# Peptides against a protein of PDB entry 6J54: the designs that were tried, part 201

Target 1, 223 residues: chain A of PDB entry 6J54
Amino acid sequence: NENLFASFIAPTMMGLPIVTLIIMFPSLLFPTPKRLINNRTISIQQWLIQLTSKQMMAIHNQKGQTWSLMLMSLIMFIGSTNILGLLPHSFTPTTQLSMNLGMAIPLWSATVFTGFRYKTKTSLAHFLPQGTPALLIPMLVIIETISLFIQPVALAVRLTANITAGHLLIHLIGGATLALLNINTMTAFITFTILILLTILEFAVALIQAYVFTLLVSLYLHD
Target 2, 42 residues: chain B of PDB entry 6J54
Amino acid sequence: QFQFTGIKKYFNSYTLTGRMNCVLATYGGIALLVLYFKLRSK

## One batch from the design tools (peptide; made by RFdiffusion4, then SolubleMPNN)

Design b2_p24_3_s4 (from b2_p24_3, 16 letters changed)
Fold by OpenDDE base, seed 3:
Structure b2_p24_3_s4 (fold): chain B 223 residues (1-223), chain C 42 residues (1-42), chain A 24 residues (1-24)
Amino acid sequence: as target 1 above (223 residues)
Amino acid sequence: as target 2 above (42 residues)
Amino acid sequence: LLQQLLEAIRATFETLNRILQQLL
């Protein structure tokens, strides 16, 4: 079923990667405000950014709030790319694990190094949970260390897997509906209804995964 | 707040400093083990 | 997250011990 995965192939024209243009395209959807009272769409965007910013940065002190711009840009980027990826026959860059690793690893390393720099004692103490029995300390420290290194991988894979799985389901159910149109109209209608419900779910998942990705990065910074 | 004396003051799982020292001690122990095996192989 | 997991495990063992103490 190679045709099912054709939508996940990186698009190239004449050997030139269009992926760069696709990645940059969402930035055009968020123009910089020029007026005090902007258009309704821009105002809604700013309102959403402010709400998400307040929610995410509420857990951080003033020093942690320096990361607000980066985290907000990240959630906007991932969210916009995921939503655009749900368009028919569109390529979603976030379905590529390489891209998500490229985002997760630097952000994770930055949060970890920032933690070690400004909160060295607390950061080192996080390798050992409070109240651990003395006999389990060495084993638990090792597990916590391994857990730390798994974080960027889990962060990238979570986003990639959720978005990719959603796309696959949409393609499979959509293909099934088209195949059933010539066989049984009633069954095709049922599958089409499921497809609609699934697409609505995937819109929600697209936004949630963007939020979760950014939230986890923020959480690693806070810890 | 827990009050510890002696070795428990520096190596405990309850205080922040104690946890930090435990982590450092664990890493130091692992590093020493790795060094021991490296030196044994040579 | 690990702390929550450890607390959950501890709570589970504590509940099991309570049940065991009631049965014995």
Scores: peptide ipSAE 0.019, ipTM 0.698, DockQ to the pose 0.012
Fold by OpenDDE base, seed 1:
Formats: C-alpha cells, structure tokens, sequence
Structure b2_p24_3_s4 (fold): chain B 223 residues (1-223), chain C 42 residues (1-42), chain A 24 residues (1-24)
C-alpha cells in the first residue's frame, strides 16, 4: 500500500525542499552555553556530550582527537533527528538512504584518506590479517579490499534500515490497534501495549544507531 | 619474535612490513594482469 | 572474527599434520 510509505516521502512546499529546514531544526535544540551556571536542561546536555565524547575519543591519539568535534556533532545530529522522527506524523530525514549515504560516504572516505596519510604502512597492512597462510594471501587481500568498499554501504543501510523498520512497525501496529478497536477491544489493548513497548524500543534504537554510526566512523579512523 | 630470512623477510603475514609488501605485490600483480589483457586486446 | 577463523584453520591443519606425521 502506498499509504504505508506516505510518511517517508520527502516533504516539499511549492517545489522547494523543506527538508533542509527539517534537517537544520535539531540544531536549535542544542544552544551554546553562555552562562557560568546554565539551565538544568543545557547542563544535562553538556554533561551527556562530555560523557559520550570521552567514551568515543578514548580510542584515539591526540591526532585522532581532532575529529572529536565532528564525531560529536554527527552523533548529536543523527540522534536528535531520529528522536524527533518518532513524533506523530513527523518526517525523519535519516530514513532516506540518500541522506545517510551522503553522510557515510564522505566520512568514510575522510577516515580512509586520513589513515593513508598518517599511517600509510598500517593502513596497507590492514588488507592482510596477521598469520594468513601464503596461499590465501592474494584472495584474502581481494576480499579485504571489497570489504573496505562495502563499509560505507553497510554504514548507511544499517542506519536507514533500522530506523525505517521501526517506523513501519509503529505504523502497522498502530493501524492494527485502530482496526481492532471495533472488533475486539481486548486484542486491541494487547496490540496497543505492544505499540507502547515498541515505541520505547524505537527511542532506544534511535540513540543506539546514532552511536553505532558514529562509533564505526571513529573505529575506521582508528584503523 | 619471528626470525624470517630470504623472501619471507619481505613477504610475510606476521610483520607490518611483510603484510604491506604482500598487499602491494597483490595489487601490482592485478594491475599487471589488467594491463596485459588490455594490451592483448589491442 | 577473521583472525579467529584463520587461527582455527591453522590449528586444524596443525592437528592434521601431527596426525599425518604419526601415521607415516
């Protein structure tokens, strides 16, 4: 049914892409602190950002810590957009594969190129695992090369599929609950309970996927 | 920890340099094969 | 995972080689 995917259609007004405004909206939720003692909400946000920053950048040297700002901005962006997308009748840009590819490919290429610039020998050595039998070296190098090229695709598809699947499930179960209200109220109550549990799960998934996406980018940078 | 001599010194899967050389050799071999088939077709 | 697989394969081949050396 085309109606199932109506929520995933990119919204436009008069042919103008309003998607850009939707993408930029989460930035308003994270204002820069300008006081010694900020509001409780801002303080909590800053605390969470610091915790996640320390966790993600612990694997990097000082040169890798230069990417901390970019990685933290990425996780905040993806996380906020995913959470806002769970609002009723909202559009999540991260459900669009084009957007996720648009983020994944440049970040992946940047991490790979950074690896080749500063750690050329180590980066080249990653195409061959340690202890590989001599006869399997050529084939394994080819497989590892292909694996490298699949990384951006897997990164984008993972995020897109998880968020999209969650939205579809919420929509389907929500529709089923409404349909069952007129048939069997008890069954409708059960499905509604499942819907509530699923929505809570999707909130967690939204944050986890943002974290995983950023973590994998960071891991590829670490090589 | 590993004592390699001869060709194994440069082409081994245990040392960083050895792994790098193996990767470069593999890519070089593929490039030569592609070049050979390209020149053969002409 | 790939390294673990390779180590498992190596261990298997080493075991087979030991058995073969005992039989021959």
Amino acid sequence: as target 1 above (223 residues)
Amino acid sequence: as target 2 above (42 residues)
Amino acid sequence: LLQQLLEAIRATFETLNRILQQLL
Scores: peptide ipSAE 0.038, ipTM 0.701, DockQ to the pose 0.011
Fold by OpenDDE base, seed 4:
Structure b2_p24_3_s4 (fold): chain B 223 residues (1-223), chain C 42 residues (1-42), chain A 24 residues (1-24)
Amino acid sequence: as target 1 above (223 residues)
Amino acid sequence: as target 2 above (42 residues)
Amino acid sequence: LLQQLLEAIRATFETLNRILQQLL
């Protein structure tokens, strides 16, 4: 069972953490535009960023649109790291809960504090839903406050669990295929087909989870 | 739309101001309770 | 979402009250 989680261990070379290099690697895939009309790949990237920015920031007012740069950088980072993690024998830093918490907590706190700064009345009123019976007001306020503090944890765990589960399943099916190669070639072929379908699914999950993570951060900002 | 009088005007679950006041009152009450138990333990 | 849950709970209690009123 330890071999199952061996792929999730933080890689080190000669005692030096390679994790920092792995985290920084996706930045190389998104170079800054240097020309008015850039390369096709760069143009597609910029177009996708623009499209996602329009969709995500459409909910926000002009003040909230100032967060567009940070949110777009976040989605590009998470998305790229998740996709790169689907490469065989690669390490995904987003599978580490510590990393996701490190991203979720500051972003969540920033959204909450900005809400209190600019929308103090609305933010305070958010702890009490409309139309609640008077007898349940104190308890509901407490529950809502607890719910607020659970938000960053849920945000981090959701991303981590989805990516980790996908990677784990790929490794399990991959290991099963290798084990069945010498036992039964037909069953090995079936498991290999399942592995291919699973990898395609994980590509979709990787992008969806990146989008959901940024969307929820944006939603917390808007509330 | 809603017409509230008296204390219900300030502490209601429908108006924005009322909801805010309810939240502040609950936090204040909890803070006072914590303070009371802290002082009682001393 | 929470408000929807509260409304669902309210609807359930209202249904229970209607049943209780029918029994009484």
Scores: peptide ipSAE 0.018, ipTM 0.694, DockQ to the pose 0.011
Fold by OpenDDE base, seed 2:
Structure b2_p24_3_s4 (fold): chain B 223 residues (1-223), chain C 42 residues (1-42), chain A 24 residues (1-24)
Amino acid sequence: as target 1 above (223 residues)
Amino acid sequence: as target 2 above (42 residues)
Amino acid sequence: LLQQLLEAIRATFETLNRILQQLL
């Protein structure tokens, strides 16, 4: 069991936290544009950012579009860290629940507080759905308040669980393939094929989870 | 449009203001219950 | 989503009430 979770241990060299450098590393992959027409890679990157920004901000009004920079930075950070984590023997900071909670709780609280500041009536009305019978109102309000407090937890756990499960499965199948190389070459080849298909799936999952995380934060802001 | 009269106008699950008032009333009720139990323990 | 759940619950109660009325 310790070998399975060894990849999830926070890496330290000589007692110094390398995790800080790992978290900051994805920022180097996204350089700021210096020209009107940049390199092909930067142009494609900016195009993708613009497309995702348009999709996310389509839900919000003009005041909500002020959050676009923060939300886009969040999706780029989570997406890049998740993809880099799929590299062999790489550590993903987003696998750590503490990091995801550290991101989810402030963002969630900010969305809730901004909702109460600018849309107080609508925010309070969200605790009670329309058409609720009078006798069910107090119980439903309590359930909705509990649901609100579960949102940051669900946001963090969803991201952590999906990435962690993917990494764990890759390590297990990878270990199985190495063990089967000396036992049966045919079964090892089949297992290796499954591993390749799984890694492709995990690349998709990494992007989807980053998108879902930012989308839900955006959705909570819209509410 | 739902036409409500009396208390139903202020405490309604269909109107935005009504829902807000219902939420505030429920929170107020819970706060009063908590206060009651806190004072009862002394 | 919550509204859809409430509608589903309401529909279930309506069906149960109809069944109960048929049994009585």
Scores: peptide ipSAE 0.022, ipTM 0.700, DockQ to the pose 0.011

Design b2_p24_4_s1 (from b2_p24_4, 16 letters changed)
Fold by OpenDDE base, seed 3:
Structure b2_p24_4_s1 (fold): chain B 223 residues (1-223), chain C 42 residues (1-42), chain A 24 residues (1-24)
Amino acid sequence: as target 1 above (223 residues)
Amino acid sequence: as target 2 above (42 residues)
Amino acid sequence: LLDQQLALIEAVFKTLEEILLKLS
């Protein structure tokens, strides 16, 4: 069991944390464009960023669209780290709940504060759904307040759990495949096929979770 | 298009302002209850 | 927030139903 979870241990070299370097590495994969017509890789990246930005910012007004840069950077960061984490023998920083909380809590607080600053009436009104019976108002307001404070936790845990579960499944199925190679080659082939399909799924999950994380942050901003 | 009169005009669950006032009133009530229990213990 | 969340949930359920109908 120790070898299975070894991939989730924060890597250190001579007592120094390499995690900082790993976190900063994805930024090198997205260089700033300098030409009118860039390389194919950069062009695809820009195209994807524009598509995602158009989809996410369609919900927001002009003031909300100011957050476009931050939200796009967030999705790029989480997406890139998640994809890189699917590489063999790689460490995914997003599997660490502390990191995700460190991202979720400030972003959530920022969205809540911005909501109270620019849409004070609407933000306060969200604690009470429309059409609520008068007798249920106090209880529902309390529940909604609790729900608000659970949002950052749910946001961080969702991302962490999905990525961690995916990695764990890949390791388990991969280990089972290797173990079955010496026992039954036919069964090992079946397990290997499942592993391939699972890895493809995890690639999709990596992108989806990045998108969902950013989308929910954007949604909280819109209120 | 709701037409409320009296206290319902300011405290309702249908209008935006009414919902806001209800939330504020709820928080105020909770704060007063907390203060009451705190002062009662002394 | 709640209205938007509910709308998203409904959209997800509708898409799932459509997928299930296509698979059946």
Scores: peptide ipSAE 0.054, ipTM 0.675, DockQ to the pose 0.020
Fold by OpenDDE base, seed 2:
Structure b2_p24_4_s1 (fold): chain B 223 residues (1-223), chain C 42 residues (1-42), chain A 24 residues (1-24)
Amino acid sequence: as target 1 above (223 residues)
Amino acid sequence: as target 2 above (42 residues)
Amino acid sequence: LLDQQLALIEAVFKTLEEILLKLS
């Protein structure tokens, strides 16, 4: 069991953490454009960023558009780290709950405070669903208040659990494939095909989780 | 659309203002209960 | 738009769950 989670241990060299460098590495893959017509790779990246930006900011007003840079940087960071983490023997910083909480809590608090500052009436009204019977109002307000505080936890745990579970499955099936190579090559081939399908699924999960994380932050901002 | 009279005008679950007032009233009630139990222990 | 996006996310997660169940 210790070997299963060995891949999730923060990488260190001679006691010095290299995780900081791993976190900064995806930034090198997204260079800033310097020309009106850039390379094909950069152009595709900018195109994808613009598409995602239009989808994410379509639900926000002019004041919400100010958060576009933050949300786009967030989705690019989470997405890039998740995709790079699927490489063989790679470490994903997003598998660390501390990192996800470090992102979720400040962003959540910022969205909640922004909501209370600019939309006080609407934010307070969200603690009570529309059309609630009068007798259930006090209890429901308490439940909604608790639900609000669970949001940052759910946001962090969702991302961490999904990415961690995906990596765990890849390691388990990969280990099983290697173990079956010496026992039955035919069965090992079947497990290997499942591993390939699972890796494709994990690529999709990596992108979806990045999008969901950013979308929920945006949703909380919109309230 | 909805015509509320009396207390229902200020405390309702349909209007935005009414919902806000209900939330504030609920928090106020909870705060008073906490204050009551705190003062009771003295 | 928010409801549509949430519904889309839910549909995607359900689809992924079904795929995971088939792969497991």
Scores: peptide ipSAE 0.163, ipTM 0.705, DockQ to the pose 0.021
Fold by OpenDDE base, seed 1:
Structure b2_p24_4_s1 (fold): chain B 223 residues (1-223), chain C 42 residues (1-42), chain A 24 residues (1-24)
Amino acid sequence: as target 1 above (223 residues)
Amino acid sequence: as target 2 above (42 residues)
Amino acid sequence: LLDQQLALIEAVFKTLEEILLKLS
């Protein structure tokens, strides 16, 4: 079982945390445009960023639009790291729960705090759904309060679990295909086909999880 | 939409202000209970 | 928040239906 999780151990070189370099590497893939008409790759990137920005920030008012840069940078970071993590024998920082909590908790607290600052009445009212019977009000308020504090944990665990599970499946199916090459070639071919389909799915999951993570943060901000 | 009078005007589960007041009252009640047990153990 | 979540879910379902209709 320990061999299965060897790829999830934080890599170090000579006792130095090389993880920091891995985290910073995706930023090199998104250079800033310097020309009016850039390369096709840069143009596509800018187009995608604009589309996602318009979609995500459409729910926010003018004050919420201030968070656009932060949210877009977050989705680009998580998405790029997740995609790069699907490379063979690569390390994905987002598989570490500590990292995801480190991102989720501050952002969640910032959104909650922003909500209380600018929308105090609405934020407090969210602890009690409308139309609640009078006898259930105290219990429901407590439950909603607990639900609020579960949000950052759920946000971090969702991202970590989905990416980690995908990586485990890829490694397990990949190992199974290699083991079945000399046992049954037909079965190995079937498992290999499943592996290909699974990798395609994981690419989609990587992008979706990045989007969901950022979207939920944005949604918590808007309340 | 809804017309409330008396205590229901300030403590209701339909209006924004009413819900806010209910939440504050709930937290206040919990705080009082905690305070009561603190004083009891004293 | 809940209304927005429900609206988002409905939008996703509508989009999926449109995609399925285009594929059929």
Scores: peptide ipSAE 0.116, ipTM 0.682, DockQ to the pose 0.021
Fold by OpenDDE base, seed 4:
Structure b2_p24_4_s1 (fold): chain B 223 residues (1-223), chain C 42 residues (1-42), chain A 24 residues (1-24)
Amino acid sequence: as target 1 above (223 residues)
Amino acid sequence: as target 2 above (42 residues)
Amino acid sequence: LLDQQLALIEAVFKTLEEILLKLS
């Protein structure tokens, strides 16, 4: 249905893509702290960043903690865009697979190359699980190699599918509610209640998917 | 912790070095197979 | 990596089990 997927079309104004502005907009919501005692909003943001940073970087040593800035910026970007996408009639850039691939592939490649650079022996050993029977070694190495290349795809598709599915459900139930307003008001009220509950769930999903995406990138870095 | 002798010392699925060597051997074998089929077609 | 992922999955399942036990 064209009406169903119309919300996922990249918006343009006068032939110029405004998607760039939409992507850049979340940056305005996170101003840099300028004072020792900042506003409550900024303080909460910094506190959340600090908590997530401690949790995600706990698995990394001192060398891995160098990626803290990159990972925190990533989770803030994905999280903010996902939340903003839940606003009425908003376009969510993270629903576009191209965008998620554009984020996943470079980050994945960076983690893999970093692993080979600093932990060559361990990285190569990961292609063969410990305790594998001798006869299954060649096949398992091939499977593990394929698994490695599936990682960026899985990372991008997971985020895209979860966010897109949530948006689709909201649009479908919302459309059904509007259609039922003139048919059965009681049923419309029930569907509207479900829509509200679903919207609350999607807020949670938006944050979880942002966290999972960043966490997996961090785990790949840790190997 | 594991004591291996002979070829198992270098190619095993338990030690880190052994696993690395197995992976390298597998990639080398695949490369040789690709070369073989490439030369066979010509 | 796989061990950490497995541990994370197990933690999630344990948490879900605890929630289900409280709801039951």
Scores: peptide ipSAE 0.066, ipTM 0.675, DockQ to the pose 0.019

Design b2_p24_4_s2 (from b2_p24_4, 17 letters changed)
Fold by OpenDDE base, seed 1:
Structure b2_p24_4_s2 (fold): chain B 223 residues (1-223), chain C 42 residues (1-42), chain A 24 residues (1-24)
Amino acid sequence: as target 1 above (223 residues)
Amino acid sequence: as target 2 above (42 residues)
Amino acid sequence: TLLEQLQLIEAVFETLNLLLGKLL
């Protein structure tokens, strides 16, 4: 099983962590526009960023719009790292639970704190759903409180589990395809087809998980 | 929409203020219980 | 809220059962 998880070990060179460079690498793929009319690639990137920004921030008021830059940078970071992680023999930082917790906990805490600061009454009332029977109020408040604290954990685990599971499946099916080449060529062709379909799915999952992660952070901010 | 009188005016599950007060009362009750058991052990 | 999520799940199951009832 060590061979299966070898690709998930944080790479180091001469005892120095090169993970920092890997994390910063996606920033090079999104250069700052310098011209009024840029090339097609930059124009498409800017257009996509604007569309996603309008879609995600539509639920927020003027105060919530202040978070637009941070949320958009977050989705671009997670999305780019997840896509780059599908390259052969690449390391995906978002497969590390520590990385995702490092993002989830501070962002969640910031959204909760912002909610209590500017929407104190609404935030406190959120612990009790409207129309709750009187006898169930104490129990339900406790459950909602626990649910609040589960949010950052669920956020991090969801991202980690989905990306990690996808990578494992690609490796397993890929290995099975190679092993079946000399055993049964027809079966190997079927598994290879499944591998291609799975890879396409993982590209979609990579983008969806980035979107869901950012969307949930935004939703917690909106309450 | 809903008119409440008496204690239901302040503690209800329909109004924003009522829900807030119920949450605060719940936390206060839990805090008092914890305090009671802490003082009992002494 | 959690309760609202549970109500949404219940509504989805009810809709699914209605659709399945029409198909079968």
Scores: peptide ipSAE 0.105, ipTM 0.762, DockQ to the pose 0.015
Fold by OpenDDE base, seed 3:
Structure b2_p24_4_s2 (fold): chain B 223 residues (1-223), chain C 42 residues (1-42), chain A 24 residues (1-24)
Amino acid sequence: as target 1 above (223 residues)
Amino acid sequence: as target 2 above (42 residues)
Amino acid sequence: TLLEQLQLIEAVFETLNLLLGKLL
């Protein structure tokens, strides 16, 4: 049991948290372009950023598009950390709920405050769906208010749960594969195949969760 | 498109302004209820 | 809204059931 969750323990060196260095490491993988025609890696990164930026900002007006830098940096950060977390013996900061809450709560509050600041009428009206029967208005407003406050929690927990569950599943299947190597080689081969397919899935999940997290933040901004 | 008269003009679930007013009225009502129970306890 | 989200989930569930029924 302890071996399964050992990868989720916050790494420390001599009592000093190296988590800060791990969090800052992905930033080194995305250097700023300095040339008109950059390296293949930088060009691909820039192309992906432009595509995702175009898709994500399409729902926003000119004022909302000012958040493009923040949202794109967020998706790059979460995506890179999630992908790096799939490396052997790696620690993923996004598996920590505190980390994700630390991102979700400020971003959510910022989007809510921005909505109330620039679209006060629309934001207040969002607590009541259009066409609601008059007798259900008070109850529905209360439910929608509660739903609003659950959003940052759901945002953080979704990211944490998806990444953590993926890591745990890889460890379990990997451990089962190693255990079956000495028992039945054929079954171990099948389990290993499942592990490969699962790892491919987790690569996709890592990117999807980064996208969903950023998209939902963007959606809350748009209201 | 919606032609509301009287109180329904300001408190409806179809217009943007009406929805906003309904939300504000709901919050105001809850605040008054909380205030009432707080004052009653004293 | 929450209501719209619930309706969306219901629609997805219905679509999934239809697809499963067609595949099985």
Scores: peptide ipSAE 0.059, ipTM 0.754, DockQ to the pose 0.017
Fold by OpenDDE base, seed 5:
Structure b2_p24_4_s2 (fold): chain B 223 residues (1-223), chain C 42 residues (1-42), chain A 24 residues (1-24)
Amino acid sequence: as target 1 above (223 residues)
Amino acid sequence: as target 2 above (42 residues)
Amino acid sequence: TLLEQLQLIEAVFETLNLLLGKLL
């Protein structure tokens, strides 16, 4: 239905793409600190960034830690956009598959190429699992190569599907609650309660999906 | 530590070098097959 | 790897079957 998917249409005002402004807006929420002792909000943000950075980079060696800035910027971007997308009548750019592919493919390719450059032997060996019987080696290598190329697609689709499905569910149940207000107040109250629980869940999903996206990119880098 | 002798020393699924060689051999084989079919059709 | 993931799925399936067997 047109009304159902209206929230997923790229917003334009007078033919100008507002999407660019929406993408840039989350960056304003994370100002750069200029003082040793910052405001409470900035200090909390920095603390969270440091904690997440330590958790994500614990898997990587010193060479992998050079990607920390890129990965942290990515998680902050996706996480902030997803949370802002839960606001009423807001558009989430991460619901668009094109955007997520635009992020996933370059990052994935960069991780794969860096792996081949610095860890050529190990990267090539990853196409064959250990302990495989000799007769299954050719088939398994082919399957593993196909799996490698599916990774960027799966990464993008997973993010888009999870965020989009959450938004659709909120809209559907929200519409049902409004429709039931005049029909049965008790059922409307129940559906409204479910809606609240789902919105809370979607806040968690928004953060988790951002984390999973960055974590998977990090894991591909680590090989 | 597995001690492999002969052809198994170079083509093993347990050692890192062996796995790499197996992957390269498979890609080489596929490339040769594709080349053969291309030359046959020509 | 994909093979490792498949083995994990099989392990989960076996554990589920064991739990279902105890429930019945």
Scores: peptide ipSAE 0.084, ipTM 0.750, DockQ to the pose 0.014
Fold by OpenDDE base, seed 2:
Formats: structure tokens, sequence, C-alpha cells
Structure b2_p24_4_s2 (fold): chain B 223 residues (1-223), chain C 42 residues (1-42), chain A 24 residues (1-24)
């Protein structure tokens, strides 16, 4: 069991945490453009950022679009760390619940406070769905308030659980393939095929979870 | 548009202002209940 | 809202039940 979770232990070199370097590493993969016509890779990256920015900010007003830089940096950070985590013997910081809570709680609190500051009436009215029977209003308001406080936890746990589960499945199936290599070659080949399909799926999951995390933060900002 | 009269004009689940007032009233009621039980525990 | 999310889940369950009913 200790070997199953060994890949999720924060790497330290002689007592010094290397996690800080791993967190900063994705920033090197996205350099700032210095030319009007960039390289193909940089131009594709900028194009993708612009498309995702346009899609996510379409639901926001002019004041909400000021958050575009932060939300785009968030999706790029989570997406890049998740994809890099699928490399062999790599550590994904997003598998750590503490990191995801550290991102979710401040962003959630910022969205809630901005909502109360600029849209006080709408934010307070959000605790009561439209058209509720009068007798159920007090109970429903309580449930909605509890739901609000569960949002940052659900946001962090969703990202952590999905990425962690994917890594565990790859590790388990990979371990099974290695164990079956000396027992039955045909079954090992089938298991290896499943592993390849699973890794492709995990690439998609890595990007989707980054998108969903950022989208939900954006949605909470919109209220 | 709904025509509400009396207390329903201020406390309704359809109007934005009414929903806000209902939420404030529920929070105020809970706060008063908590205060009552805290004072009773003395 | 939570109620809207629950209604969405209910709609998904209804569609799944309709699909299962057609498959059986």
Amino acid sequence: as target 1 above (223 residues)
Amino acid sequence: as target 2 above (42 residues)
Amino acid sequence: TLLEQLQLIEAVFETLNLLLGKLL
C-alpha cells in the first residue's frame, strides 16, 4: 500500500522541498511573446488562450472581465501541471488536497465578497430560489447557505479526486501488466492495451478538470 | 409581473427584493433564536 | 442554485429511464 501512494509523496531532496520548483516549472513552458509573428508553438498557445478566454468571459460583464487574467493563469497552471503529472515518475502538485484548497478557498471567497460588494441584492437573493413555497423558505435558505460553504470544498476535492484516481489506476494497471509479463504474455498485452487507452483518457481528464475548476470559479463570480 | 399586497409585497419568493428580505428575515430569525437559547442557558 | 441542480439531475434520470425503457 505504501508503494501505491509513493508517487503522491511530496518530493524532497536532502530535506529541501523541490515542490516549489515543480510548481514554478510550468511557467517556463509558456514564454511571453517578444515578436509580432511568434513561433508556431507560441502562436498556437496564444490562440488557445484567446479562445478559452473568450469562451469563459462571455458570461461576464466589463467588471467581471477584469478577472480574465487570473482565471486564464489558473486554467493554464492547473492544466499544465495535470498534463506534466502524466509523465513517468512525475509528481503532480494538484494531487495534493492542501494545494487545491489553497487555491479554491481564496478564489471562492473573493468571488463571494465581490458578489456581495457589487451585487448585494442579487447575491442575497441567490440564497432563495425563485418560486419557492412560503413554508419552505426558511429551510431552503439554510440548505442554500450550507451549499454555498460546500462549494470550495467540492471544488478542491473534485480536482484532487479525479487526478489522484487517474494516477492510481495507471499505477495499478501498470503494476498488473508487469506482474503478468512472466505469467501470461497474452493477458499482459491486453492489460497493456487497456493501460494505453487509460492514459489517453487521463490526458483528456487532466484538461477537462482544469477547465471545470476554472469554469466553476468563473461561474461563482458571475452568480 | 406578480401583484403582491400586504406583507407578501415585501416578503415574496418571486421578486428580487422580496427574496432578499426573506433571506434577511430568516437570518435574523436564526440569530434571534440563537440569542434566545444563549440567554436562556444562563 | 442547488434546486436548479437537483432539477437538472432529475431530468437526467428521467432521460436515462426513458432510454432504458426503450432498450428493454
Scores: peptide ipSAE 0.077, ipTM 0.762, DockQ to the pose 0.015

